Peptides against a protein of PDB entry 3NZW. Designs and how they scored, part 209

Target 1, 212 residues: chain A of PDB entry 3NZW
Amino acid sequence: TTTLAFRFQGGIIVAVDSRATAGNWVASQTVKKVIEINPFLLGTMAGGAADCQFWETWLGSQCRLHELREKERISVAAASKILSNLVYQYKGAGLSMGTMICGYTRKEGPTIYYVDSDGTRLKGDIFCVGSGQTFAYGVLDSNYKWDLSVEDALYLGKRSILAAAHRDAYSGGSVNLYHVTEDGWIYHGNHDVGELFWKVKEEEGSFNNVIG
Target 2, 222 residues: chain B of PDB entry 3NZW
Amino acid sequence: QFNPYGDNGGTILGIAGEDFAVLAGDTRNITDYSINSRYEPKVFDCGDNIVMSANGFAADGDALVKRFKNSVKWYHFDHNDKKLSINSAARNIQHLLYGKRFFPYYVHTIIAGLDEDGKGAVYSFDPVGSYEREQCRAGGAAASLIMPFLDNQVNFKNQYEPGTNGKVKKPLKYLSVEEVIKLVRDSFTSATERHIQVGDGLEILIVTKDGVRKEFYELKRD

## One batch from the design tools (peptide; made by RFdiffusion4, then SolubleMPNN)

Design b2_p24_8_s3 (from b2_p24_8, 16 letters changed)
Fold by OpenDDE base, seed 1:
Structure b2_p24_8_s3 (fold): chain B 212 residues (1-212), chain C 222 residues (1-222), chain A 24 residues (1-24)
Amino acid sequence: as target 1 above (212 residues)
Amino acid sequence: as target 2 above (222 residues)
Amino acid sequence: PFLGYNAAFDSPYLAELLERYASY
């Protein structure tokens, strides 16, 4: 898995691959590793598929309950804290989760929290999470600027996942791409890695290690 | 085998002065060889002029600090807003740590403040709650690199008065806040050069009778 | 299935904690 999120002048970009594996077996190429908690809040999934799916879905329910009780959308800080507290309660039980909670509230603005099953909770501007995270960081860090245009930021997110999919055997399938703004998240499509790879190679003249 | 603990690296150190205390920590958060954050503060103002850091596994550290902050709140509630003394805080933290004796917090805890006489105080804790008041203590990843330096520069270990043929030890004296800050900066700068889990930034909390102030310094971002 | 967790999320061994206990 490779997931990433970063803040920039235009909001948040979230990009994830879609491969699931069971050992050496590719279990799926079409997994949705982003949960749309509400129109303004996303969760990403890395680690145990069941753990992530179950608890992030649970988180969604908690966020909805908050909205119903408080008549206000939950903050990204609070949502991430709920998840962090939950996984911390299960510390030692063997949960495997690497998550990013990404969203926008009027109070916080665009916000990203990293939360993992060890109980770590970090606020930040840039995170890559998963077995391919280092590959994604290689591309993302080298090209990241706060002042990226929305178009360039979307491309950078997509391109970073592509790099990880290329080098990490546990990442691949497709890139699911999101842009989070004050008006909520916008889904920017599913991009097949195979097609995307060749397109990018041709347009950039990159991936010269592959003779196509 | 299942391992419930992470190690987020980092380093902390406390130094007590005459009428102040300092607790400092780097801001790097790391897992293995991957930097999670270049700015994740790990030294906290807990109220009542007490600063605290629990370095090691960040999740455990955060949990412990939160529990202590809550303890301070309850102490005020139960004792008519009485200020929690640093020695009482140390005892409380011992109970928090030892309460998990068989599933410990994976942290080295240091608190700093002023004692009831207005003197600087530093208390350090092992993961299960043994504690001692000390003039200085380093904790975390680079503690082994820093502590000997502190022994030499704060406690003047192995230093002798000039012209005494090594027979007269350098007398103990309190350091000024400026001297302590310099030592802290030098310690972290040096540690950053030799330890991958230390770097990015240095946050220093200084406790005086006037309250807690913070200073920030950049470290290497390698 | 597994969603490709990085080794960076692995925890240190509990046994290492024992070395950090104070001993009188």
Scores: peptide ipSAE 0.051, ipTM 0.681, DockQ to the pose 0.045; fails the geometry check
Fold by OpenDDE base, seed 5:
Structure b2_p24_8_s3 (fold): chain B 212 residues (1-212), chain C 222 residues (1-222), chain A 24 residues (1-24)
Amino acid sequence: as target 1 above (212 residues)
Amino acid sequence: as target 2 above (222 residues)
Amino acid sequence: PFLGYNAAFDSPYLAELLERYASY
């Protein structure tokens, strides 16, 4: 898996691959590793598929309950804290989760929290999470700046996942791309890595280690 | 060291069509190299036009299916005999599986039915309850032999339009029930030739708007 | 909600079972 999220002048970019594996077996190429909790809040999934899928769905329910009780959307800080507290209760039980909670509230603005099954909870501007995270960081860090246009930021997110899909055997399938703004998240499509690779190679003149 | 799990082998296969779905399984039950039964059905009609199979350790599979059938019953009691949708069934099964996260059911679970729009649906689960809706899925002993074949023949992976130099993919289309049944039969006959834990019989459950139909075919009895 | 964990099953067999879990 490779997931990433970063803040920039235009909000938040979230990009993830879609491969699931069981050892050396490619279990699926079409997994949705982003949960749409509400129109303003996303969760990303890396690690154990069931752990992430179950508990982030549970988180979604908790966020909805908050909205119903408080008549206000939950903050990104509070949502991430609920998840963090939950996984902390299971510390040592063998949960495997690397998650990012990304969203926008009037109070916080665009916000990203990293939460993992070790009980770590971090607020930050840039995170890559998964077995391909270092490959994604290599591309993301080398091209990131706060003043990216929305178009360039979307491309950078997509391109970083593509790099990870190329080098990490456990990442691939497609890139799912999101842009989060004050008006909520916008889904920017599913991009098959098989097609995207050749397109990017041609347009950039990159990936010259591969002969087409 | 004590192993609480057995492995009863077998293979299951689900394929979704446009207005139907198929879930098939062989009828061989085996332990190690000994055939326990040549006819032990592992694909079940669970009501509400939902068919289910949990392949792996048969004791766990049977337990899971029984629990799900009970869930269907209680759903009717609690919701004025409302039909359980396939997506709700999938969510329920996730909870059943994940409820034993730290002593899992040793099974690969597949369900098939129709979604709320009347389209064929197949959901597959890992042992602890991660799930995905797919057009096709193989599970069990010969899954690694069958799944690549399904990728090619159901989803037309690695197929391109002739004369396009590999630039135009073969377009996706739904398969007819006859085409699906043929693929299922070919899959299991081939798997039986290459895997000792697959054989004896093939039971196919076909789900349509008119209900569940069962078909049976003989497999090699080696 | 705590689902419980039994360390008695933290064995090579559990490792084999883990190989069947999907990983993201």
Scores: peptide ipSAE 0.221, ipTM 0.788, DockQ to the pose 0.062; fails the geometry check
Fold by OpenDDE base, seed 2:
Structure b2_p24_8_s3 (fold): chain B 212 residues (1-212), chain C 222 residues (1-222), chain A 24 residues (1-24)
Amino acid sequence: as target 1 above (212 residues)
Amino acid sequence: as target 2 above (222 residues)
Amino acid sequence: PFLGYNAAFDSPYLAELLERYASY
């Protein structure tokens, strides 16, 4: 898995691959590793598939309950805290989760929290999470700047996942791409890695380790 | 060391069509290298036009299916006989599986039915309840043999339009029920040839708007 | 909500079972 999120002048970019594995077996190439909790809040999934799906879905329910009770959307800080508190209660039980909670509230603006099953909760501007994270960081860190255009930021997110999909055997399938703004998240499509790879290679003159 | 799990072998396969879905399974049940039964059905009509199979350790599979059937019953009680949708069924099964996260059901679960728009639906689950809706899925002993075949024949992976020099992929299209049944039969016939835990018989449950139909075919018994 | 953990089943066989879990 490779997931990433970063803040920039235009909001948040979220990009994830879509491969699931069971050992050496490719279980799926079409997994949705982003949960759309509400129109302004996303969760990303890395680690145990069931752990992530179950608890992030549960988180979604908790977020909705908050909205119903408080008559206000939950903050990204509070949503991430709910999840972190939950996984901390299971510390030592063997949960495997690497999660980013990404969203926008009027109070916080565009916000990213990293939460993992070790109980770590971090607010930050840039995170890559998963077995391919270092590959994604290699591209992302090399090209990131706050002043990216939306177009360039979207491309950078997509391109970073592509790099990880190329080098990490546990990442691949497609890139799911999101842009989060003050008006909510916008889905920017599913990009098949096979097609995307050749397109990018041709246009950039990159990936010269592959002849084709 | 004590192993609480057995392995009863077998293979299951689901394919979604446009307005139908199929869930198929062989009828062989084994322990180690011994055939326990040549006809032990493992694909079940659970009501509300939902078919289910949980393949792997049969005791766990049977337990899970029974719990789900009971869940369907209670759903009707609690919701004025409302039909359980396939997506809601999938969520329910996730909770059943994840409820045993620390002592899992040793099964690969597949359900099939129609979604709320009348389109064919197949959902597959890992032992602890991760799930995905897909057009096709193989599970069990011969899943690794069948799944690549399904990728090629259902999802048209690695197929291109003739004369395009590999530049144009074969377009996706729904298969007819007859085409799907043929693929299922070919899959199991081939799997039986290469895997000792698959064989004897093939039972196919076909879900349409008109209900669940069953078909049976003989497989090799060696 | 805490799902009970039974350490008795943290056997080598759990490792085999874990190989069947999907991972993202």
Scores: peptide ipSAE 0.222, ipTM 0.799, DockQ to the pose 0.061; fails the geometry check
Fold by OpenDDE base, seed 4:
Structure b2_p24_8_s3 (fold): chain B 212 residues (1-212), chain C 222 residues (1-222), chain A 24 residues (1-24)
Amino acid sequence: as target 1 above (212 residues)
Amino acid sequence: as target 2 above (222 residues)
Amino acid sequence: PFLGYNAAFDSPYLAELLERYASY
């Protein structure tokens, strides 16, 4: 898996691959590793598939309950804290989760929290999470600027996942791309890695280690 | 050392059509190299036009299916005989599986039915309850033999339009029930030839708006 | 940093299932 999220002048970009594996077996190429908790809040999934799906769905329910009780959307900080508290209770039980909670509230603005099953909760501007994270960071860090246009930021997110999909055997399938703004998240499509690779190679003159 | 799990072999296969879904399984039950039964059905009509199979350790599979059937029953009691939707069934099964997260059911679970729009639906589960809706899924012993075939024949992977130099993919289209049944039969006959844990019989459950139909075919009894 | 699925199972019977768990 490779997931990433980063803040920039235009909000948040979230990009994830879609491969699931069971050992050396490619279990799926079409997994949705982003949960749409509400129109303003996303969760990403890396690690154990069931752990992530189950608890992030549970988190969604908790976020909805908060909205009903408090008559306002839950903050990104609070949502991530709920998840962090939950996984902390299971510390040592063998949960495997690497998640990013990404969203917008009027109070916080665009916000990203990293939460993992080790009990770590971090607020930050840039995270890559998963077995392909180092490959994604290589591209993302090299090209990241706060002042990226929305178009360039979307491309950078997509391109970083593509790099990880190319080098990480556990990442691939497609890139699911999101842009989070003050008006909520916008889905920017599913991009097949095979097609995207050749397109990017041609347009950039990159990936010269592969002869096409 | 004590192993709480067995492996009873077998293979299951789900394919979703436009207005139907198919869930098929062989009828062989095996332990190690000994055939326990040549006819032990592992695909079940669970009511509400939902068919289910949990393949792997048969004891766990049977337990899970029984629990789900019971869940369907209670759902009717609690919701004035409301039909359980396939997506709700999938969520329920996730909870059944994840409820044993630290002592999992040793099974690969597939359900098939129609979604709320009347379209064919197949959901696949790992042992601890991760799930995905897919057009097709093979599970069990010969899944590794069948799944690539399904990728090619259902999802048209690696197929291109002739004369396009590989630039245009073969368009996705729904298969007819007859085409799906042919693919299922070919899948299982092929799997039987290459895997000792697959054979004897093939039971196919076809879900349509009119209900569940069953078909049976003989497989090699080697 | 999270490097993917860490199969730290203390239970021997869970270890045998590791290859059957889907990982993201």
Scores: peptide ipSAE 0.200, ipTM 0.787, DockQ to the pose 0.127; fails the geometry check

Design b2_p24_8_s4 (from b2_p24_8, 13 letters changed)
Fold by OpenDDE base, seed 3:
Structure b2_p24_8_s4 (fold): chain B 212 residues (1-212), chain C 222 residues (1-222), chain A 24 residues (1-24)
Amino acid sequence: as target 1 above (212 residues)
Amino acid sequence: as target 2 above (222 residues)
Amino acid sequence: PFLGYSSAFDSPYLEELLKRYESY
């Protein structure tokens, strides 16, 4: 898996691959590794598929309960804390989760929290999470600027996942791309890695280690 | 060292059509190299136009299916006989599986039915409850043999339009029920030839708006 | 690196189980 999220002048970009594996077996190429908790809040999934799906769905329920009780959307900080507290209770039990909680609230603005099954909870501007994270960081860090246009930011997110899909055997399938703004998240499509690779190679003149 | 799990072999296969879905399984039950039964059905009509199979350790599979059937009954009781949707069934099964996260059911679970729009639906589960809706899925002993075939024949992977020099992919289209049944039969016939844990009989459950139909075909009894 | 095999068991059969657990 490779997931990433970063803040920039235009909000948040979230990009994820779609491959699931069971050992050396490619279980799926079409997994949805982003949970849409509400129109303003996303969760990303890396690690154990069931752990991520189950607990992030549970988190979604907790967020909805908060909204119903408090008559206000839950903050990104609070949502991430709920998940962090939950996984901490299971520390040592063998949960495997690497998640980013990304969203926008009036109070916080665009916000990203990293939460993992070790109990780590971090607020930050840039995270790559998964087996392909270092490959994604290589591209993302080299090209990241706060002042990126929305178009350039979307491309950078997509391109970083593509790099990881190319080098990480456990990442691939497609890129699911999101842009989070004050008006909520916008889904920017599913981009097949095979088609995307050749397009990018042609347009950039990159990936010269592969003969076209 | 104590192993709480067995492996009873077999293979299951789900394919979603436009307005139907199929879930098929062989009827062989095996332990190691000994055939326990040549006719032990592993695909079940669970009511509400949902068919289910949990392939792997048969004891776990049977337990899971029974629990799900009970869940369907409770759902009717709690919701004034409301039909359980296939997506809600999938969520329920996730909870059943994940409830045993630390002592899992040793099964690959597939359900099939129609979604709320009347479209064919197949959901597959790992042993601990991760799930995905797919057009097709093979599970069990010969899944690794069948799944690539399904990728090619259902999803038209690596197929291109003739005369395009590989530049135009074969367009996706729904298969007819007859085409799907043929693919299922070919899949299991081929799997039986190459895998000792697959054979004897093939039971296919076809879900349409009119209900669940069953078809049976003989497989090699080797 | 998240190689997402959930180890439910400290068992030699864990490897077989892991082959069936999906990882993201």
Scores: peptide ipSAE 0.227, ipTM 0.805, DockQ to the pose 0.108; fails the geometry check
Fold by OpenDDE base, seed 2:
Structure b2_p24_8_s4 (fold): chain B 212 residues (1-212), chain C 222 residues (1-222), chain A 24 residues (1-24)
Amino acid sequence: as target 1 above (212 residues)
Amino acid sequence: as target 2 above (222 residues)
Amino acid sequence: PFLGYSSAFDSPYLEELLKRYESY
């Protein structure tokens, strides 16, 4: 898995691969590793598929309950804290989760929290999470700047996942791409890694380790 | 070391069509190298036009299917006989599986039916309850043999339009029920030849708007 | 399945189950 999120002048970019594995077996190439909690809030998934899917879905329910009770959308801080508190209760039980909670509220603006099953909760501007995270960081850190255009930021997110998919055997399938703004998240499509790879290679003259 | 799980082998396969879905399974039940039964059905009609199979350790599979069937009954009771949707069924099964997260059911679960728009639907589950809606899924002993075949024949992976020099992929299209049944039969026939835990018989449940139909075919009895 | 993360599973029987499940 490779997931990433970063803040920039235009909001948040979220990009994830779609491969799931069971050991050496590719279980799926089409897994949705982003949960759309509400129109303004996303969760990303890395680690155990069931742990992430179950608890982030549960988190969605908690966020909805908050909205109903408090008559306002839950903050990204509060949503991430709910999840963090939950996984802390299971500390040592063997949950495997590496998640990012990304969203917008009027109070916070665009916000990213990292939450993992070790109980770590971090607020930040840039996170890559998963077995391919180091490959993604290699591309992302080298090209990141706050003043990226929306177009360039979207491409950078997509391109970083592509790099990870190329080098990490546990990442691949497709890139799911999101842009989060004050108006909510916008889905920017599913990009097949195979098609994207050849396109990028041709246009950039990159990936020269592959002949074709 | 104590192993609480058995492995009864077998293989299951789900394919979603445009307005139908199929879920198929062989009827062989095995322990190690001994055939326990040549006809032990593992694909079940659970009501509300939902068919289900949980392949792996048969005791766990049977328990899970029974729990789900009970869940369907309770759903009708609580919701004035409302039909359980396939997506809601999938969520329910996730909870059943994840409820045993720390001592999981040793099964690969597949359900098939129609979604709320009348389109064929197949959902696949891991032992602890992660699930995905897919066009096709193989599970069990011969899944590694069958799934690549399905990728090629259902999802048209690695197929290109003739004369395009590999630049244009074969367009996705729905398969007819006849085409799907043929693919299922071919898959299991091939699997039986290469895997000792697959054979004897093939039961196919076909879900349409008109209900569930069952078909049976003989497989090699080796 | 697993979505690729550094942490291992410590749940009873889960690791063993997943190893066998890989055969499916």
Scores: peptide ipSAE 0.029, ipTM 0.788, DockQ to the pose 0.153
Fold by OpenDDE base, seed 5:
Structure b2_p24_8_s4 (fold): chain B 212 residues (1-212), chain C 222 residues (1-222), chain A 24 residues (1-24)
Amino acid sequence: as target 1 above (212 residues)
Amino acid sequence: as target 2 above (222 residues)
Amino acid sequence: PFLGYSSAFDSPYLEELLKRYESY
């Protein structure tokens, strides 16, 4: 898995691959590793598929309950804290989760929290999470700047996942891409890694280690 | 070392069509190298036009299916006999599986039916309840033999239009029920030849708007 | 299935879960 999220002048970019594995077996190439919690809040999934899918869905329910009770959307800080508290209760039980909670509230603006099954909760501007995270960081860090255009930021997110998919055997399938703004998240499509690779190679003149 | 799990082998396969879905399984039940039964059905009609199979440790599979059937009953009770949708069924099964997250059901679960738009639907689950809707899925002992075949024949992976130098993929299209049944039969016939835990009989449940139809075919009894 | 994590040498798939259960 490779997931990433970063803040920039235009909001938040979230990009994830779609491969699931069971040992050396590719279980699926089409996994949805982003949960759309509400129109302004996303969760990403890395680690155990069931752990992430179950608990982030549960988180969505908790966020909805908050909205019903408080008559306002939950903050990104509070949503991430709920998840963090939950996984902390299971500390040592063997949950495997590496998640990012990304969203927008009027109070916080665009916000990203990292939450993992070890009980770590971090606020930050840039996170890559998963077995391919170092490959994604390599591309993302080398090209990141706050003043990226939305177009360039979207491309950078997509391109970073592509790099990870290329080098990490546990990442691949497709890139799912999101842009989070003050008006909520926008889905920017599913990009097959095979097709994307050749397109990028041709357009950039990159990946020259692969014969075209 | 104590092992609470058995492995009864077998293989299951689901394929979704446009207005139908198929869930198939062999009828062999085996422990290690000993055949316990040559006809032990593992694909079940659970009501509400939902068929289910949980393949692996048969005791766990049977328990899970019984729990789900009970869930269907309770759903009817709580909701004035409202039909349980396939997506709601999938969510329910996730909770059943994940409820035993730390002592999992040792099974690969597949359900098949029609979605709320009348389109064929197949959902597959890992032992702890992660699930995905797919056009096709193989589970069980010979899944690794069958799944690549399904990728090629259902999803047309690695197939291209002739004369395009591999630049144009074969377009996706739904298969007919006859085509799907043929693929299922070919899959299990081939799997039986290469895997000792697959064989004896093939039971296929076909879900349409008219209900569940069952077909049976003999497999090699070696 | 496993979605891969940086410490991903140990898959939390069923085999790993079973080991954890046995060690529990």
Scores: peptide ipSAE 0.035, ipTM 0.779, DockQ to the pose 0.127; fails the geometry check
Fold by OpenDDE base, seed 4:
Structure b2_p24_8_s4 (fold): chain B 212 residues (1-212), chain C 222 residues (1-222), chain A 24 residues (1-24)
Amino acid sequence: as target 1 above (212 residues)
Amino acid sequence: as target 2 above (222 residues)
Amino acid sequence: PFLGYSSAFDSPYLEELLKRYESY
């Protein structure tokens, strides 16, 4: 798995691969590693498939309950804290979760929290999470700027996942791409890694280690 | 060390068509190298045009299917006989599986039916309840043999249009029910030849708007 | 670090299943 999220002048970019594995077996190439909690809030998934899918879906329900009770959308801080508290209760039980809670509220602005099953909760501007995270960071950190255009930011997110998919055997399939703004998240499509690779290679003159 | 799980072998296969879905399974039940039964169906009509199979440890599979069937009954009771949608069924099954997260059902679960738009739907589950809607999925003993074949024949993976130098993928299209049945039969026939835990009989449940139809085919009785 | 998005298939033993599950 490779997931990433970063803040920039235009909001948040979220990009994830879609491969699931069971050891050396590719279980799926089409897994949705982003849960759309509400129109303004996303959760990403890395680690145990069932743990992430179950508890982030549960989180969605908790967020909806908050909205019903408080008559306002839940903050990203509060949503991430709910999840963090939950996984902390299961500390030592063997949950495997590496998640990012990404969203936009008027109060907080664009916000990213990292939450994992070890009990870590971090607020930050840039996170890559998963087995391919180091490969993604290599590309992302080298090209990241706060002042990126939306187009360039989307490309950078996509390109970083592609780099990870190329080098990490546990990452691949496709890139799912999101842009989070004050008006909510926007889905920017599913990009097959195979097709994307050749396109990028041709356009950039990159990936010269692969002979076409 | 005590192992609470058995392995009863077998293989299951789901394929979604445009306006139908198929869920198939062999009828062999085995423990180690001993055939327990040559005809033990493992694909079930659960009502509401939903078919289900949980393949692996048969005791766990049977328990899970029974629980789901009960869930369907309760759903009808609570919701004035409202039909359970396939997506809601999938969510329910997730909860059944994850409810035993720390002592899982040792099964690979597949359900098939029609979505709310009348399109074929197949959902697959891991033992602890992660699930995905897919066009096709193989599970069980011969899943590793069949799944690559399905990728090629259902999703047309690694197929390109002639004369395009591999630049244009073969376009996706829905398969007919006849094509799907043929594909299923070929898959199980091939699997039977290469895997000792697959054989004897093949039961295919076909879900359409008109209900569930069953077909049976003989497999090798090796 | 988390090793990916893992699915628990084809493990002969619960412990191995859990290890694989936890490792990804």
Scores: peptide ipSAE 0.026, ipTM 0.775, DockQ to the pose 0.113

